# Peptides against a protein of PDB entry 4GMN, part 131

Target 1, 375 residues: chain A of PDB entry 4GMN
Amino acid sequence: RYANITLLALVTLASIGTDFQETLVKGNQGSRESPISAADEEWNGFDDADGDAMDVDQKSSSGEDQEEDYEEIDVKEDDEDDDDDSITSEMQADMERVVGADGTDDGDLEDLPTLRELIQTAVPQLIRLSNLPIDSDESLTIQSHALSALNNISWTISCLEFANGENANIHNAWYPTAKKIWRKTILPILEADSADLKLATQVTSLAWAVARVLHGETPTDGNPHRKFISLYHSSKQQAGGNSNSIEEPEDPFQGLGVKCIGVVGSLAHDPAPIEVNREVGVFLVTLLRQSNNVPPAEIVEALNQLFDIYGDEELACDKEVFWKDGFLKHLEEFLPKMRTLTKGIDKRTQPELRTRADEALLNLGRFVQYKKKHA

## One batch from the design tools (peptide; made by RFdiffusion4, then SolubleMPNN)

Design b2_p17_2_s3 (from b2_p17_2, 9 letters changed)
Fold by OpenDDE base, seed 5:
Structure b2_p17_2_s3 (fold): chain B 375 residues (1-375), chain A 17 residues (1-17)
Amino acid sequence: as target 1 above (375 residues)
Amino acid sequence: VVAKIDPFQPKIKLPLE
């Protein structure tokens, strides 16, 4: 009885985290109707303030009007009215406020009562539940659900804008809690050296969500970047040997390899120790050099992480790692391989992967040009 | 208008029913 109530509460908290993210994504997409002026703006690096993804200038090549007759696939919206109105009107109102808030106020989460209770009341209990002794299948199930709820909450918060002091109240409330998740949930699970790939995938997903907010301020105790690099390599060795279908997630970007890259990339941002940055940068550049044996989604993620880490020339890692270790040459040598890789992705069967690869290819060209201009 | 590449929002796996 208590277990079932706890599991139901954990599922509900996980669903809340998902619904919150979906609402945030929809809110952010609605604001993007600002007219795409294709100005040939030279990519001038990342200023520390602009967590803004690299600017894709779509040159409209005037390709001829092939009227491809889009057969209207009448996708019957089976309105399965799954009346899981799990999102309370209060939660929706809190999320609408977060999406619209130029939150310059270092204030209390007074105006965000649901988010406040989520961070201050729910997350500390989820950390406790994720760190219980595993002595039964029931305790393992509770841990998995607690990790799922922490993952969903952490991902949702990591999708908020925190650049330029936006959402500072949420950032300030989350930051100590994120460090607590890292130290009390993520590190202990990573140190337990479990052969459970499901648990490893869950903790790596959570670690990425947390590291997307903490960046280089993520605690470096015990060299967690090396643990995730080791996990990446171990996952590749297991996939190559036994035909036990680890069901590769239908979404190429949900793979453990992509998650490991996302974590270590996020950990390598300034003010990370230069040696942490170097080890991660060398790992990422090595993936590009070995690209013939690397899934395309992992290449896309590795490129994006390299752009985010080394996009600013004022950072210590630019001089001490990027230039010193000769990364530009490796990126330039990879550019023709990336063109071939991207063209090899079928737009019909993998549209998202193709779009993201086209973007990463464009950004790679710009990044190489930028770094050559600033050499 | 620079299409901000949305930071990869991992589709939160819906809790398996």
Scores: peptide ipSAE 0.026, ipTM 0.674, DockQ to the pose 0.077
Fold by OpenDDE base, seed 4:
Structure b2_p17_2_s3 (fold): chain B 375 residues (1-375), chain A 17 residues (1-17)
Amino acid sequence: as target 1 above (375 residues)
Amino acid sequence: VVAKIDPFQPKIKLPLE
């Protein structure tokens, strides 16, 4: 009885975290759907009148109209109004405030009661539940659901803009909690050296979400970047040996390899120690050099991480790692391979992967040109 | 089904020179 109530509460918290993200995505789409005023640029019709209608007298061959009586299968769109009543009016109002806040409302978390309760009340309990001694299948299930709820909340918060002091109130409330998740949930699970790939995938997803906010300020205790690089390599060795279809996630961007790249990339941002940055940068560049044996989604993520880490020339890592270790040459040599890789992705079967690869290819070309001008 | 959170990649605003 208590277990079922706890599991239901954890599923509900995980749902709330997802619903918040969907509301943020919809709100950000609505703000981008600010009508580009159709500037009625009067496309002045090209008046070229002189289309000599050559009378091609193509004889009407009377093909017999076989009226194939297409029975209009009245596909009743059962509007399954899946009224997923999960989004409360209070959650929607909190998200509308976060999305609609012109960066002037330094509002305290007092104005965001649902988000406040998630950060201050729910997350500390989820951290506690994720740290329970594993002594039963029930305790494993509770841990997995607690990690899922922490993941969803952490991902949603990581989608907020924090640049230029935007959402500073949320950032300031989340930052100590994110460090607590890292130290109390992520590190202990990574140190337990569990052979459970499901648990490893869950903790790596959570670690990525947390590291996307903390960046190089993520606690460096125990060299976590090396643990995630090791996990990346271990995951590749296991996938090659057992023809047990670990159901490769239908989404190529949900793979453990992509998540490992996302974590270590985020950990390498300034103010990370230069040696951490170097080890991660060398790992990412090595993936590009070995691209023939690397999934396209991992290449896309590795490129995006390299752009984010080395996009600012004022950072110490630009001089001490990017230029010093000759990364520009490797990126330039990879550019023709990326063109081939991107063209090899079928737009019909993998439209998202193709779109993200086309974007990463465009960005790689721009990045190489930028770095060549600033050499 | 725990909704798979797509890792929302922040669109890199490359500075348009």
Scores: peptide ipSAE 0.026, ipTM 0.686, DockQ to the pose 0.197
Fold by OpenDDE base, seed 1:
Structure b2_p17_2_s3 (fold): chain B 375 residues (1-375), chain A 17 residues (1-17)
Amino acid sequence: as target 1 above (375 residues)
Amino acid sequence: VVAKIDPFQPKIKLPLE
């Protein structure tokens, strides 16, 4: 009885976290039609600061009215009133405030009551539930659902902009909680050295969400980057032996390999220790060198992480790792391989993977050109 | 500064079991 109520509450919290994420993704898709047409602007690195919203002067070219007689497909609006009661009016109002807040409002989470309760009340309980002694299938189920809820909440928060002091109130409230998730949930599970790939995938997904906010400020205790690199290699060894048992996720970007890359990439950002950055950078560059045996989605993620880590020349890791360890040469040598890889992806069967690969190829060309100019 | 083109937010598909 108590277990079923706990499970229902955990499923509800996981749903809430997903629905918030979907709302953020939909809101961000409408604003991020940044036209790829800035082909001629000199790429001056990745600075998170000056997101100059390019005023795309929509020159409304009044092209002629070809009245193509689109047959009125009588789409019966089956009003399935799926009262998707998942997003409460309070949650929607909180999301509208977060998305619409162009303001450095030093506002306490007083104005974001739902988000406040998620961070301050729900997450501490989820951390507690994720640390229950595993003595039954019921306790395993509770842990899995607690990890799922933590994952969804953490990912939703990681989709907020925190650059330039944006959402600073949310960041300040989340930051100590994110460190607590890392130390109390993620590290203990990683230290238990479980052969459970489901649990490993859940904790790695959560670790990526948390690390996307904490970056190089993620606690380095026990060298967690090495644990995720080891998990990456172990997952590849297991997949090679039993081709039948790992249902590759339908979404190639949901694979454990991609998640491991995302975690270690995020952990390597400034102000990460230079040796952590180096070990991660070498791992990522090694994936590019071995690209013939690496899934395309992992290559896309590895490139994206390399751009985010080494896009700023003012960072210590640029001089001490990128230039010192000769990463530019490896990226240049990879550029023709990336063109071949990207062209090999069928747009019809894998449209998202192809789009992300086309973008990563474009960014790789720009990144190589930038780094050559600053050599 | 030309920002990284990253239009893709990580989708979390949790199976609602």
Scores: peptide ipSAE 0.032, ipTM 0.678, DockQ to the pose 0.056
Fold by OpenDDE base, seed 2:
Structure b2_p17_2_s3 (fold): chain B 375 residues (1-375), chain A 17 residues (1-17)
Amino acid sequence: as target 1 above (375 residues)
Amino acid sequence: VVAKIDPFQPKIKLPLE
């Protein structure tokens, strides 16, 4: 009876975290409809400086509406509008405030009561539940649900803009909690050295969400980047041997390999120790060199992480790692392979993977050109 | 600075089993 109430509460918290993410994504899409038509702009690095939004005068080319008479396939939408009214009006109001908040008020989460209670009350309990001794299938289920709830909350918060002091109140409230999740939930699970790939996938997903906010300020104690690199390699070895098909997630970007890359990439950002940055950078560049045996989604993620880590020439890692270890040459040699890889992805069967690969290919060309100009 | 094409936010919905 108490277990079922606890599980229901954990499911509800995980749902709240998911619904919050969906609403933030919808809200940000409405504001970020700046057309990705900047194909012709020279990529000048990742400098978070307020580059004046050039008013691109959209000359409305009146393309003639060819009314292609798409036959209405009467898909009976079974309107199972289960309007899961799970999004409380208070949560919607908090989301609208987060999207609309000009980041001027260093204020406490007074204006965000639902988010405050989520961070200050719910997350500490989820951390406690994720640390229960595993002595039964019930305790394992509770841990899994607590990790799922922490994951969804952490991912949602990692979707907020924190650059230029945006959402500083949320960042300041989340930052100590994120470090607590890392130290109390993630590290103990990684240290337990469990052969459970489900648990490893859950903790790696959570670690990525947390590391997307903490970046190089993620605690480096115990070299967690090496544990995730080891987990990456171990996951590849297991997939080759026992036909216990852990069903490859239908989404290529949900794979444990992608998650491991995302974590270690995020851990390698400034102000990470140069040795951590180097080990991660060498790992990522090695994936590109071995690309014939690497899933396309992992290549896309590895490229995106390399761009984020080494996009700023003012950072110590640019001189001490990128240039010193000759990463430019490896990226240049990878360009023709990336073109072949991207063209090999079917747009019809894998539209998202193709789009992300086309973007990563474009960014790779620009990044290589930028680094050559700044050599 | 050309805005990084924001990597598609990984829609990491862990399925609530």
Scores: peptide ipSAE 0.029, ipTM 0.686, DockQ to the pose 0.066

Design b2_p17_2_s4 (from b2_p17_2, 9 letters changed)
Fold by OpenDDE base, seed 2:
Structure b2_p17_2_s4 (fold): chain B 375 residues (1-375), chain A 17 residues (1-17)
Amino acid sequence: as target 1 above (375 residues)
Amino acid sequence: VVAKIDPFAPKIKLPLE
């Protein structure tokens, strides 16, 4: 009786986390005017917004615009308006405030009562439930549901912009809680060295969501990046052996391999220790070198992580790792392989994977050009 | 400022058992 109520509460919290994410995505799409075709901006690095407007003298080279007539594939979005009436008017109002909130006071969520209660009341209980001793199928189920709820909440929060002091109140409220999730939930599960791939996938997804906010400020105690790299390799060895492969998730980006890459990439950002950055960078570059045996989604993620880690030339990792370990050469050598890989993805059967691969290919070309100019 | 959302953030739906 109490177990069923606890499970229902955990499912409800996980649903609230997902619904909040979906509503945030819808709210952001409604406020984005036309997708700025990222096609025409020269990659100028990841400059922090110090407003030196470099007057890019638009030399109008009249290149013949081949109007590729993009047949507007009328994707009838069957708006199945699943009016999931589950979105409380309070959660919608909190979301509208998150989207609208210019920087008020440090860490006070007075104006965001639902988000406040999620962070301050729900998450500490979920952390407790995720740390229960596993002595029964019931305790395992509770842990799994608690991890799922923590994952959905953490992913939703990780989708918020925190750059340039945006959402600083939410960031400041979340940051200590994110560190607590890392130390109290993620690390103990990773230290238990469980052969359970389901649990490993859940904890790795949660770790990625948390690390997407904490970046290089993620606690480095016990070298968690090495555990995720080990988990990556272990997951590849298991997939090759038994025909009872856990059904590869229909979404290529939900794979344990992608999640491991996302975690370790995020952990390697500044101010991560330079040796953590190096070990991760070498891992990522090694995936590109071995790309013939690596799923396309993992290559896309590994590229994005490499761009994010090494896009700023002012960071110590640029000189001490990127240039010193000769990463540019590996990226240049990978560029023709990436073109072949991307062209091999069917746009009809894997549209998202193709789009993200086309973007990563474009960014790889720009990044290589940028790094050659700044050599 | 509209919260920039990564539209490709992994949506983990709980398997509704």
Scores: peptide ipSAE 0.023, ipTM 0.661, DockQ to the pose 0.079
Fold by OpenDDE base, seed 4:
Structure b2_p17_2_s4 (fold): chain B 375 residues (1-375), chain A 17 residues (1-17)
Amino acid sequence: as target 1 above (375 residues)
Amino acid sequence: VVAKIDPFAPKIKLPLE
């Protein structure tokens, strides 16, 4: 009885985390219809400056009237109002406030009661449940559901803008909790050295979500980047031996390899120790060099992480790692391979992978040009 | 089935000059 109530509560918390993200994505899509048409703008690094998105008025040219006479099939709308009662009016009102809040109130989450209860009440319980001794299939199920709920909440929060002091109240409330997830949930599971690839995938997904907010301020105790690099290599060795049992996720970006790259990339940002940055940078550049044996989605993620890590020339990692270890040469040598890789992705069968690869190819060209001007 | 949130790749806001 108690186990079933706990599992239902964990499923509900994981669903709330998803619904919260969908609402944020819908709210942000109304502001982000700026088309990718700025092909000619020079990438000048990551400036923390609020670039006003200029409205490019696309004049619709008049294409001709082909009157194809489509017969009115009178499809009776059976209004099955599937009341997806998943989003409460209070959650929706919290989302509208998160999307509309000018970052002027350094206030406590007083105005965001649902988000406050998620961070302050739910997450500390989820951390506790993720740390239960595994002594039964029930305790393993509870841990898996607690990790799923933590993952969904952490991913949703990691999709908020925190640059320029935006959402500072949420950032300030989340930051100590994110560090607690890292130290209490992620590190103990990584240290347990479990052969469970499902658990490894769950903890790696959670680690990426947490590291996307903490970046180089993620606790470096025990060198967790090396654990994720080791997990990346181990996952590739196992996939090569038993092609039958790990259903590769239908989405290429849900793969354990992509998640490992996302974690270690995020961990390598300033103010990460230069040696951590170097080990990660060398790992990522090595993936590009061996790209013939690397899934395209992992190449896209590795490129994005390299741009994020080395996009600012004022950072110590630019001089001490990027230039010192000759990364520009490897990126320039990879550019023709990336063009071939991107063109090899079928737009019909893998539209998202193709779009993200086209973007990463564009950014690679711009990044190489930028770094050549700042050499 | 707990919906797994797709890891949205961080959209690099390239500074639009």
Scores: peptide ipSAE 0.025, ipTM 0.677, DockQ to the pose 0.231
Fold by OpenDDE base, seed 1:
Structure b2_p17_2_s4 (fold): chain B 375 residues (1-375), chain A 17 residues (1-17)
Amino acid sequence: as target 1 above (375 residues)
Amino acid sequence: VVAKIDPFAPKIKLPLE
C-alpha cells in the first residue's frame, strides 16, 4: 500500500519532468525565427554568447507557378483533444515566465512556484528514496523510479539556458541541489560497483543531466570521470560477449556509451582540474582514432564535447591540453573519416543521426579551421 | 529571452507501466 502510493508519486514526478521538457522544446521550436545568413561570418570560436544559429540556407528558388490542382484531401483532423491535463495552468505559467524572463532577477523562485516545489520539496525526497537500503524487489523498484524522476527533473533543468546570467535565479536554486544529487545519489551508486547495466544506465543518464549544469564545478571526489570511462569500456566488453545484450535503444543517442561520453565531456569543462580535462580529452580523441569500432552517435557526442571543452582559446585547457597534447592533428586526421561516416548514414532510416552527424562534420571543419588560425 | 533549450536533450522514455 505505502509502496504503491510512493511508486505512483514517483511516476507522476517523472512524468511532470518529461512534460516540462516537451513543453519547453515545443516553445523553443516556435520561436526559431529564420536562421540569419551567418555563412559569411568568420567563426571565432565557441563563445557562450554566440549560439550560432544553424544557417539553413533556404535557397528561395523562384520556381514558376505550376498550378498543380492538388485535390484538397479533407483530412478531418480528428481533434483528438488529448486533454493532456498533465500540464497544469501553473506549470504553463512557470514555463512562460522561464521563457520570457530577462535573466536579471537574482531573486528567489517566488515567481516560479512549481519549479520551486520541484527543487525544494520533491528532489530532496527523491534523493532520500534513491539512497534507501536495497533489501527487497520493492526497494529496487523505488530506487529505479526515484532515479527516473531525478533524471527527468535534472534533464529539464539542464535544458534551460544559464549562460550570460540567464535564468540566474533558477541556476542559484538548482546548483546546491545538483551538487547534493551528485554527492548523495550518483557517487554512492557508482561506488557500489554493481554489474547492473540498467542501474548504471539510469545513474549515468542522471549524472549527465547534473553535469550539464555543474560542468567543471562538479565535485571531483573519487575521480568520477575515471569511473564513467571504466563503465564505457566495461559496457563495450559486455555487449561483445552476450547475444542477449540489452536491446540497443531505438534512439542511438540513448545508449550507455553516448551517456558516458556526455558525462565525462561535461566534467572536463573549465574550471575542471587540468588532469581531469586531459584524461577526458585523451579518451575522446582516442574514440575518434578508433572510430571504425565506435557507434556513429558516440562519435557525434565525442565531437560535440571536444568542441565545447576546447572552443575557447582563453581557457587553461587550450594551452595545457589541446595544444600540448597535439589534439588538432588528430581532429584534422579524423575529418575525412567523419565525411565517410556521415555519408554512410541513411537519411531515410536514421534521419536524426544523419542530421546530427552532418552538423558535427560541419562544426569539425570550422573548429579545425579556427584552431589552425590561432596556432 | 527565449530559454535556449537543447533540442537534442535525450527524450527520457518513462517506463510505461
Scores: peptide ipSAE 0.023, ipTM 0.661, DockQ to the pose 0.080
Fold by OpenDDE base, seed 5:
Structure b2_p17_2_s4 (fold): chain B 375 residues (1-375), chain A 17 residues (1-17)
Amino acid sequence: as target 1 above (375 residues)
Amino acid sequence: VVAKIDPFAPKIKLPLE
């Protein structure tokens, strides 16, 4: 009886975290005016100040007018208005305020009461529940649901802009809590070295969400990057042996391999120790060298992480790792392989994977050109 | 300024049973 109420509360918290994220994503998409074709601006690196997503200039080469008559498949959106009354009017108002926030208020979360209660009241209880002794199937279920709720909340918060002091009030409230999730939930589970791939996937997803906010300020105690690299390799060894048992997620970007890359990439940002950065950078570059046996989604994620880590030439990792370990040569040698890989993705069956691969290929060309100019 | 949101953030949809 108490367990079922706890599980229902955990499911509800996980749903709230997901719905909050979906509404934030919809709000941000509605505000994107058509991307101005920022066509001919020479990409000058990743300045920490200009969190502008690289505008993908589709230079329309004039390919000939094959009028392929795309029959409008009138997909009747059955608007099943599932009136899921899950979003209160107060939550909706908080979500609208977060989407509209320009980060000018260094204030307390006074104007965001739902988000405040999630961070200050709910998350500390979820951390407690994720750390219960596992002595029954019931305690394992509670841990899994607590991790799912922590994941959804942490992912939602990690989708907010924090560059240039945006959402500083939310960042300041979340930052100590994110470090607490890392130290109290993530590290103990990673140290338990469980063969449970479900638990490993849940903790890795949560670790990525937390590391997307903490970056190089993520606690380096116990070298967690090595644990995620080890988990990446272990997951590949298991997939090669049993063709039947790992349900690869339908979404290629939800795979444990992608999540491991996302975590270690995020951990390698400045001010991470140079040796942590080097070990991660070598891991990522090694994936590109071995790309014939690596899923395309993991290659896309590894490229994006390499761009984010090494896009600023003023960072110590540029000189001490990127140039010193000769990463440019590996990126140049990979560029023709990336073109082949991207062209091999069917736009009809995998439209998202193709779009993200086309973007990563474009960014790889720009990044290689940038690094050659600044050599 | 609209908060930049990474739309590709991995959501764990709990299966609604």
Scores: peptide ipSAE 0.023, ipTM 0.661, DockQ to the pose 0.079

